# Ledger of designs, part 52: peptides against a protein of PDB entry 5TDY

Target 1, 88 residues: chain A of PDB entry 5TDY
Amino acid sequence: EKKIDGRRKAAVLLVALGPEKAAQVMKHLDEETVEQLVVEIANIGRVTPEEKKQVLEEFLSLAKAKEMISEGGIEYAKKVLEKAFGPE

## One batch from the design tools (peptide; made by RFdiffusion4, then SolubleMPNN)

Design b2_p22_4_s1 (from b2_p22_4, 10 letters changed)
Fold by OpenDDE base, seed 3:
Structure b2_p22_4_s1 (fold): chain B 88 residues (1-88), chain A 22 residues (1-22)
Amino acid sequence: as target 1 above (88 residues)
Amino acid sequence: MKIEDLPAEEIAEIIKEWLAKD
């Protein structure tokens, strides 16, 4: 799989969360970081299904490790993708 | 489970981890 840098991953995730939830998340980040991420989102361009899948799978792995969710793995990732962007 | 139901603070921590990588 292709390596995605951290800035790109963050931007992809924030777009996937939707504007309201993304705003809630960014309230927990410092001002400089928020400004950087907004720029990344503005310049995100085309996000491929492969990128979205890869980012959300990594996100889910980390979320599970933090005990944020009881669901895990690829099936949850698919649900997240479908709810955020519709079927691929 | 909807992504909107996940804790915003903890999502932010994951983002911080991603941004900390070089």
Scores: peptide ipSAE 0.687, ipTM 0.925, DockQ to the pose 0.533
Fold by OpenDDE base, seed 1:
Structure b2_p22_4_s1 (fold): chain B 88 residues (1-88), chain A 22 residues (1-22)
Amino acid sequence: as target 1 above (88 residues)
Amino acid sequence: MKIEDLPAEEIAEIIKEWLAKD
């Protein structure tokens, strides 16, 4: 598994969330951070399925740790991954 | 439930953590 820097992870996630949700998330970040992330997104280039999967899986793991996902959230996590990552 | 149903603020906190990490 390749190490992905935090900036890249954030950009991949934000793109995966879609523009509407990404905008909502950005509202919780300071202006400088937003500018940095916008640049990262603008230069995101090609995102491989493997990279996207890796980022989303880490995100889901962290989301579970933060109790954003209800207990027994394996099924939910699968569903979120399916919706965000897309059907295989 | 979709990923878009997750709290934006909580997602932002995860992003902040990613950005702070080396």
Scores: peptide ipSAE 0.685, ipTM 0.926, DockQ to the pose 0.546
Fold by OpenDDE base, seed 2:
Structure b2_p22_4_s1 (fold): chain B 88 residues (1-88), chain A 22 residues (1-22)
Amino acid sequence: as target 1 above (88 residues)
Amino acid sequence: MKIEDLPAEEIAEIIKEWLAKD
């Protein structure tokens, strides 16, 4: 498993959330951070299936730990990936 | 459950944690 930069993980996640939800999330971040993330999103380029899978699995684990959701695992990750990028 | 239904504030906290690591 390759280590992914935190800024990169955030950008991949925000794209996966869609523009409306991503905007809602960024309202809870400071202005400078928002500017940085917008640049990261604009330059996201190619996101490999492995990278997307890794980011979303980590997100799901953290979300479960924060008791945001009860669901988890690869099946949920597939749904998230499909909604954002479609099947590959 | 849909990702768009997750609390935006709590998602932001995860992002802040990711950004703080680097």
Scores: peptide ipSAE 0.689, ipTM 0.927, DockQ to the pose 0.509
Fold by OpenDDE base, seed 5:
Structure b2_p22_4_s1 (fold): chain B 88 residues (1-88), chain A 22 residues (1-22)
Amino acid sequence: as target 1 above (88 residues)
Amino acid sequence: MKIEDLPAEEIAEIIKEWLAKD
């Protein structure tokens, strides 16, 4: 597993959420942070399936820890990846 | 469960945690 910096993880997640939801999320961040993330998203470039899976699995793990969801695991992560980036 | 149904504010908190790491 390759270490991914926080800025990159955030960008990958925001792209996966889609523009509408990403915008809603960004309303809860300060302007400086928003500008930073916009740049990261603009320069996201190639995102490998492995990287996407790693980011979303970590996100879901953290979401479960925060009791945001009860469902989780590899199968859910797989569904998220398929909806966000298409099959395989 | 769908990620679009998760509260935006709480998703933002996770992002803040990621960005806070040095």
Scores: peptide ipSAE 0.686, ipTM 0.924, DockQ to the pose 0.508

Design b2_p22_4_s2 (from b2_p22_4, 9 letters changed)
Fold by OpenDDE base, seed 2:
Structure b2_p22_4_s2 (fold): chain B 88 residues (1-88), chain A 22 residues (1-22)
Amino acid sequence: as target 1 above (88 residues)
Amino acid sequence: MEVSEYPPELIAEIIKEWLSKD
């Protein structure tokens, strides 16, 4: 798994959401952040399937944790197990 | 759930966290 910087992850996510949903999300960000993200999106270039998958999976894990929701799924289960019983 | 099913404000919070790490 390759390391993706936060700005890149955000841009990939917003593009994946589509213009309408992305706009709704950006209403919750400050003006400077919006401008930065628009630039990132404009210069996103090629997004590999692997990169997109990685970003979406990380998002889903974080989102489920924040909402205290467990909807199952192998990848989420793996993450839970790693954090609970992985190496100290 | 699909990403688009989450509230915009939650998505924004996660984006903020991603940006804060850099």
Scores: peptide ipSAE 0.711, ipTM 0.938, DockQ to the pose 0.727
Fold by OpenDDE base, seed 5:
Structure b2_p22_4_s2 (fold): chain B 88 residues (1-88), chain A 22 residues (1-22)
Amino acid sequence: as target 1 above (88 residues)
Amino acid sequence: MEVSEYPPELIAEIIKEWLSKD
């Protein structure tokens, strides 16, 4: 898992959402931030499947925490254990 | 859940957090 800077993560996420949803998201950001993100999106270049997966997984982890959502599931449980205790 | 199922305002908040760590 490679380190991805915050600006890159945001751009990858917004592109993955599609233009309509991305626009809805950007309505909640200040104008300067929107300008920065538009530049990042314009220069996003190639997004690898691994990079996209990493960004979406981090997002989902943060989103679930903020929403206090507990969905369970073996896959999620595995990720929690790996992050907490390392590979078994 | 999929990313698109989350409300735009929540997604925006997470983006703000990512950007704040620059």
Scores: peptide ipSAE 0.709, ipTM 0.937, DockQ to the pose 0.668
Fold by OpenDDE base, seed 1:
Structure b2_p22_4_s2 (fold): chain B 88 residues (1-88), chain A 22 residues (1-22)
Amino acid sequence: as target 1 above (88 residues)
Amino acid sequence: MEVSEYPPELIAEIIKEWLSKD
């Protein structure tokens, strides 16, 4: 998979969330960061299905780890193993 | 879970982490 820079990941995620949820998220960011992300979103251009999937998967992994979400353990474990060791 | 099911505060924290890693 291709390396995606942090600004791009954030923009892709915010667009995927939709305007209302994205606005809620941005309320937790400082003014300068919000301005930067708005510019990134405005210039996001084409978002490929691959990078969208990649961003969402990374987010879900980080979010689950951070909140210790226990639901969907088996499927999550499968994805972790696949990402870590590849299809074998 | 879907992304939208997570609280905005958590999403913001992850975004902050992404922005700090580059």
Scores: peptide ipSAE 0.709, ipTM 0.937, DockQ to the pose 0.645
Fold by OpenDDE base, seed 4:
Structure b2_p22_4_s2 (fold): chain B 88 residues (1-88), chain A 22 residues (1-22)
Amino acid sequence: as target 1 above (88 residues)
Amino acid sequence: MEVSEYPPELIAEIIKEWLSKD
């Protein structure tokens, strides 16, 4: 798994959402952040299926945690355990 | 759930978290 920086993750996510949903999301961001993300999106270039999958999976994990939604899934369960107990 | 099913506000918060780490 390749490391993806935060700006890249955000751009990949926004593009994956589509222009309508992305616009709704950006209404909740400050002006400077929006400008930065627009530039990132404009220069996103190629997004591999693996990269997209990685970004979406990370998002879903974080979203589930914040919304306290339980859909199951090994990946989410692993992250819960890691946060609860950490490496030992 | 599909990513697009989450509220825009929540998605924005996660994006802000991603950006804060760089």
Scores: peptide ipSAE 0.714, ipTM 0.938, DockQ to the pose 0.731

Design b2_p22_4_s3 (from b2_p22_4, 8 letters changed)
Fold by OpenDDE base, seed 1:
Structure b2_p22_4_s3 (fold): chain B 88 residues (1-88), chain A 22 residues (1-22)
Amino acid sequence: as target 1 above (88 residues)
Amino acid sequence: MKVEDLPPELIAEIIKEWLAKD
């Protein structure tokens, strides 16, 4: 796993959300932050599938911790097993 | 659960945390 800086993570997430949802999110940020993120998005370049996956997984982990949201299914189960016992 | 189903304010808070970190 490669370390991704916060600015990059935010940009990757916002791009993954799509323009409409990203705009909704940005309404909760101050003007300077929005400007910074827009620049980051404009210069995001290529996002690898693994980078995107890493960002989304971290996001979902944080979101679940904050809101106690739950998600079933094989993907979550796999994540739990990987974190608990490591990869085979 | 899809990310787009989550409230924008929650997403924004996490982004703020990411930006605040070193």
Scores: peptide ipSAE 0.682, ipTM 0.925, DockQ to the pose 0.651
Fold by OpenDDE base, seed 2:
Structure b2_p22_4_s3 (fold): chain B 88 residues (1-88), chain A 22 residues (1-22)
Amino acid sequence: as target 1 above (88 residues)
Amino acid sequence: MKVEDLPPELIAEIIKEWLAKD
């Protein structure tokens, strides 16, 4: 698993969401952030399937944690195990 | 759950956290 910077993750996610959903999301961001993300999206270049999968899985795990919902999934399970039994 | 099913504000919060880390 490769480390992806936050700006890249955000751009990958927004592109994956599609323009309509991405626009809805950006309504909750400040103007400067929106401008930065638009530039990031414009220069996103090639997104590998692995990168996209990694971003979406991380996103879903974080979303589940924030919403305190338990819908399972490999990535969420991995995160739980990492937090519970990883190095202390 | 699908990504598109999640509320935009939640997605935005996660994005903000991603941006803040770097």
Scores: peptide ipSAE 0.680, ipTM 0.927, DockQ to the pose 0.724
Fold by OpenDDE base, seed 3:
Structure b2_p22_4_s3 (fold): chain B 88 residues (1-88), chain A 22 residues (1-22)
Amino acid sequence: as target 1 above (88 residues)
Amino acid sequence: MKVEDLPPELIAEIIKEWLAKD
């Protein structure tokens, strides 16, 4: 799996959400962060299907951990088991 | 469940975490 930096992940996610939802999200961020993200989005270039999939999968895993969202997912299940029964 | 249906504040919190990483 290719490593994607945090700035890139954020931009990919916001583009995937579409402008309306992305705007709603940005209302919860400080002005400086919004400006940085807008620049990142403007320079995002091509987003491959693989990159988009990777970002969304990581996002959903984190979202489930925070809000106990019930959606399933094999990758999330693997991480849960690893944290519960894997090496400390 | 689609990401689009999730609370904006939750999405924002995760973005903040991504941006905090070095």
Scores: peptide ipSAE 0.684, ipTM 0.926, DockQ to the pose 0.713
Fold by OpenDDE base, seed 5:
Structure b2_p22_4_s3 (fold): chain B 88 residues (1-88), chain A 22 residues (1-22)
Amino acid sequence: as target 1 above (88 residues)
Amino acid sequence: MKVEDLPPELIAEIIKEWLAKD
């Protein structure tokens, strides 16, 4: 896996959400943050399927941890096992 | 759960955390 900058992750996520959902999200961000993200989205260029998958998986993992929503998924399971029993 | 079904405020909070790390 390639390390992705936080700004890039945010832009990839917002584009993946679509314009309507992205707009709803941006209503919860301050003006400076919105401007920053608009620039990132405007210059996002090509998003590979692998990059999109990586961003969405990380996002869902964080969302599950934060809101205690239903668990699942291979990536989350791997993180749980690594934290519980250490690296292989 | 699908990303599209999550509340916008939750998504925004995670975005803010991503941005804060940079």
Scores: peptide ipSAE 0.683, ipTM 0.927, DockQ to the pose 0.693

Design b2_p22_4_s4 (from b2_p22_4, 9 letters changed)
Fold by OpenDDE base, seed 5:
Structure b2_p22_4_s4 (fold): chain B 88 residues (1-88), chain A 22 residues (1-22)
Amino acid sequence: as target 1 above (88 residues)
Amino acid sequence: MEVSELPPELIAEIIKEWLAKD
């Protein structure tokens, strides 16, 4: 998979969330960060399905780790195996 | 769990971490 920088990941995620949810998230960020992200979103350009999937899956993995919520699913299992034993 | 079901503050924390890496 292609390496995506943090700023891009954040912008892709926020756009994927939709404007209302994104606004709720931004209430928890400082003004400078919000300004940065608004610029990134404004210049996001094309977001491929692959990029969106990659960002959301990484996000969900991190969220699961932080909240200690249940894990599962074929995609997650695949990622675990790839990290543990390397690519095929 | 769906992203839309997650707390905004949790999402914000992950975003902060992504931004901190850069």
Scores: peptide ipSAE 0.680, ipTM 0.926, DockQ to the pose 0.677
Fold by OpenDDE base, seed 1:
Structure b2_p22_4_s4 (fold): chain B 88 residues (1-88), chain A 22 residues (1-22)
Amino acid sequence: as target 1 above (88 residues)
Amino acid sequence: MEVSELPPELIAEIIKEWLAKD
């Protein structure tokens, strides 16, 4: 698994959300941050399926940790197994 | 649930955390 910097993760997530949802999200960020992210998005280049998956997985993990969302049983079970026995 | 169904403010908070971390 490749390490992705925060700026890249944010850009990948925003692109994955689509322009409408991304715009809604960015309304909650300060002007300087928005400017930075717009540049990152503009220069995002190619996003691999693996990178997208990694970013979304981390995001969902963080969101769940905040107890703001629930995960399906299968996804949670998968995470439990990965934590307990390692990925395969 | 799908990311697109989550509240924008929640997504923004996590993005801010990502940006602050690095």
Scores: peptide ipSAE 0.689, ipTM 0.927, DockQ to the pose 0.673
Fold by OpenDDE base, seed 2:
Structure b2_p22_4_s4 (fold): chain B 88 residues (1-88), chain A 22 residues (1-22)
Amino acid sequence: as target 1 above (88 residues)
Amino acid sequence: MEVSELPPELIAEIIKEWLAKD
């Protein structure tokens, strides 16, 4: 799995959400952050399916942990097991 | 739950966390 920097992850997520939802999200960010993200989105270039999948999976994992939303799935289950019982 | 149905403020908080690290 390739490491994706935070700025790239944010841009990929916002593009995946679509312009309406992305705008709603950015209303909760400060002006400087919005400007930075707009630049990232403008220069996003090609987003591979693998990259998009990786970003969305990480996002959903974090969202579930933060909001305690009731969701399942194999990928989430794997992440939970790695966090709880990983070799490290 | 679909990503598009999640609260915008929640999504924003996660984005802030992504931008804070690295």
Scores: peptide ipSAE 0.683, ipTM 0.926, DockQ to the pose 0.679; fails the geometry check
Fold by OpenDDE base, seed 3:
Structure b2_p22_4_s4 (fold): chain B 88 residues (1-88), chain A 22 residues (1-22)
Amino acid sequence: as target 1 above (88 residues)
Amino acid sequence: MEVSELPPELIAEIIKEWLAKD
């Protein structure tokens, strides 16, 4: 698995959301951050399916941890157990 | 569920975390 910079992850996610939803998200960010992200999106280039999948999977894991979103998933369950009790 | 159905503020918080990392 390739390591993706945080700035890149954010841009990939916003593009995946579409302009309407992305705009809603950006209303919750400060002006400077918005400008930075717009630049990242403008220079995003090609997004591979693998990269998009990786970003969305990480996002969902983090989102579930914060809001207790119900969607399950064996991999997420494993991560929860590892964080709570450590690897066996 | 689809990411598009999630609260915008939640998505924004995740983005903030990504941007805060070195």
Scores: peptide ipSAE 0.688, ipTM 0.926, DockQ to the pose 0.704; fails the geometry check

Design b2_p22_5_s1 (from b2_p22_5, 6 letters changed)
Fold by OpenDDE base, seed 4:
Structure b2_p22_5_s1 (fold): chain B 88 residues (1-88), chain A 22 residues (1-22)
Amino acid sequence: as target 1 above (88 residues)
Amino acid sequence: MDDDEFFPQVVDAILKVEEEEK
């Protein structure tokens, strides 16, 4: 797989969530991080199907590893992101 | 911050938002 920068992976997810939910997510981040992510989002360009697949798989892996939510919650998050990626 | 920390922090924030939406 082609290596994707962490900032780009984050930007891909935030764009997929849409502006409203992305704003909610960024409320949990410090100002410096938000500024860097906004730059990446503004210059995201085309996101390939390969990138989307790789980012989603890594998201699911990290979500499970962090144990921040139940398995059911992770499955819900998966469906939300997949639905968000669909129209792209 | 370091590049390696961007994605994990965003994932963490996403999970927190989804938990709050319940």
Scores: peptide ipSAE 0.623, ipTM 0.893, DockQ to the pose 0.619
Fold by OpenDDE base, seed 2:
Structure b2_p22_5_s1 (fold): chain B 88 residues (1-88), chain A 22 residues (1-22)
Amino acid sequence: as target 1 above (88 residues)
Amino acid sequence: MDDDEFFPQVVDAILKVEEEEK
C-alpha cells in the first residue's frame, strides 16, 4: 500500500460524504483544523479507487479502536460511507 | 495540527454525527 498523508485521508473522507454531511462533521472540529482541511479539499485532485479503499479501511480500523460505537454501529457507518463514495 | 492528528479527529467527528443522526 502507498502511504497517504493524514490530511489527505481526511479530505478524501469529507469529500466523499458530500458538502452537507462534511459541514456537520466539521462542526466538531476547531476552526484551525477546518481551515487546513478546506485547503486540502481544494487541492485534492483525483482520488483513486485504491485511495478510497485505504481510507475506508483505516476509518473502520480507527472506529473499532476508539470503541465509540457498537459493532453494529460500525457496520452502519460503513454502509453510509460506502454509499457516499459511490460506485466508480 | 500534526498530520497524524487530522484523520483520527475527522473519524471521531463522523462517528459522532452518525450517532446524532440515529
Scores: peptide ipSAE 0.625, ipTM 0.897, DockQ to the pose 0.605
Fold by OpenDDE base, seed 3:
Structure b2_p22_5_s1 (fold): chain B 88 residues (1-88), chain A 22 residues (1-22)
Amino acid sequence: as target 1 above (88 residues)
Amino acid sequence: MDDDEFFPQVVDAILKVEEEEK
């Protein structure tokens, strides 16, 4: 696997969610983080299928590790993100 | 912040948003 920068992984997720949901997500972040993410999103360029796969897999791993939502909630989030990425 | 902190924070925020919409 090719290593992906943390900022890029975050940008990939936000772009995949679409502008409306991305905006809602960024409401939970501080101003400095948002500013840096916006720059990264603006310069994201093309996202490869492999990058999308890696980001989604790490998302699921972190979601489970954080244990901040129910298993059903994690599964729901998984489906939302998979649909957001679109068919690959 | 450090590059390593961006992704976990975004994941955290996503989960919060999606839980609210559920």
Scores: peptide ipSAE 0.629, ipTM 0.900, DockQ to the pose 0.607
Fold by OpenDDE base, seed 5:
Structure b2_p22_5_s1 (fold): chain B 88 residues (1-88), chain A 22 residues (1-22)
Amino acid sequence: as target 1 above (88 residues)
Amino acid sequence: MDDDEFFPQVVDAILKVEEEEK
């Protein structure tokens, strides 16, 4: 796996969530963080399938580690993200 | 902030949003 910058991973994930949910998410972040993420999102360019896979895997890993979602919730989140990252 | 802080912080925020919607 190629290492991806944290800012880019965050941008990829936020874009995948869609503008409405991304806005809700960013309400929980400070202004400086939001500014940097907005810039990164604006310059996201092409996201490779490998990047999408890595971002999803790390998201699930971190979510599991935090123990904030059930197994069913994790599976659902995985499906949603895979659908969002996949071609429509 | 450090680059390594961005992704975990965003993930945390996502989980908070999901929790709020329960």
Scores: peptide ipSAE 0.619, ipTM 0.896, DockQ to the pose 0.616

Design b2_p22_5_s2 (from b2_p22_5 with D2K L9Q V14I L18E E22K)
Fold by OpenDDE base, seed 5:
Structure b2_p22_5_s2 (fold): chain B 88 residues (1-88), chain A 22 residues (1-22)
Amino acid sequence: as target 1 above (88 residues)
Amino acid sequence: MKDEEYFPQVVDAILKVEEEEK
């Protein structure tokens, strides 16, 4: 798969969450990190289907690694994030 | 910070927010 910058992956995910949820998430990040992410979000442009897929897969992988999502939660998370990304 | 550090931090923050909503 094509390599995606970390900042871009983060921006893609935040945009998918929507402004309200993204704002809540960014409260947990330091100011410098937030500033950089805001820049990436502002310049996100078009997000390809492949990017959406990669971001979703990596999100689930990391979340599962932290043991914060059960097996049933994985399927649910996939559906939620896919809906958040929106149809193509 | 390294570029590779951004995504994990965001993921961690998302999980924290979701946990707070429970």
Scores: peptide ipSAE 0.678, ipTM 0.929, DockQ to the pose 0.608
Fold by OpenDDE base, seed 4:
Structure b2_p22_5_s2 (fold): chain B 88 residues (1-88), chain A 22 residues (1-22)
Amino acid sequence: as target 1 above (88 residues)
Amino acid sequence: MKDEEYFPQVVDAILKVEEEEK
């Protein structure tokens, strides 16, 4: 698999969430981080199916590692992101 | 900050937002 920049992976997730949810997420980030992510989002271009798959898998892996939510919560988050990515 | 720090921060924020919605 090709390595994806961390900023790009973050941008892919934020775009998938949609503007309203992404705005809520970015409220948890500092100003400098938000500025960099906005630039990345503006230049995201095409996101390949391979990138979507990789980003989702890494998201799930990190979510489990952080143990921030229950297993059921992770499944819910997965469905939200899959819905947001759209049909393949 | 370092590039590898962006993704985990966004993931953390996503999880926090989802918990807030419950």
Scores: peptide ipSAE 0.682, ipTM 0.929, DockQ to the pose 0.585
Fold by OpenDDE base, seed 1:
Structure b2_p22_5_s2 (fold): chain B 88 residues (1-88), chain A 22 residues (1-22)
Amino acid sequence: as target 1 above (88 residues)
Amino acid sequence: MKDEEYFPQVVDAILKVEEEEK
């Protein structure tokens, strides 16, 4: 599959969360990281269906690997992100 | 910071925010 830059994947995910949630998330990151992500979000342009799919799948994979969310939480997160991405 | 480190850090932050909201 096509490789996506890490910063771009992060930007796609943050946009999917919405501005309020994204802001809360970025408060857990250092200033330099936030600045780079803001730039990436500003230049995100069109996000392809494949990019959305890859980001969602990697998110779920990492979340499950960390075992910080329940199985139900993962399914909920999946539905929320899919809804946020919308149809393509 | 390496480009590859951005995404997992964001995911980690998301999980922290979600845990905080519980």
Scores: peptide ipSAE 0.681, ipTM 0.930, DockQ to the pose 0.598
Fold by OpenDDE base, seed 2:
Structure b2_p22_5_s2 (fold): chain B 88 residues (1-88), chain A 22 residues (1-22)
Amino acid sequence: as target 1 above (88 residues)
Amino acid sequence: MKDEEYFPQVVDAILKVEEEEK
């Protein structure tokens, strides 16, 4: 796998979620982080299918590792993100 | 902040938002 910058991975997810949900997510981040992510989103350009796949997989991996939500919650989040990325 | 710190923070935030929307 090609290494993707952390900020880029974050930007990919935020864009996939859509502006409304992305805004909700960014409420949990500090001002400086939000500013940097906004810049990254503005310059995201093209996101390849491979990048999308890698980002989703890393998301699920981290989500499970953090154990912040139930298994059902993780599965729900997976479905939401898969729909956000769209079929490819 | 380190570049590798951005993604985990966003993931954490996403999980919190999704939990609230259940």
Scores: peptide ipSAE 0.681, ipTM 0.929, DockQ to the pose 0.580

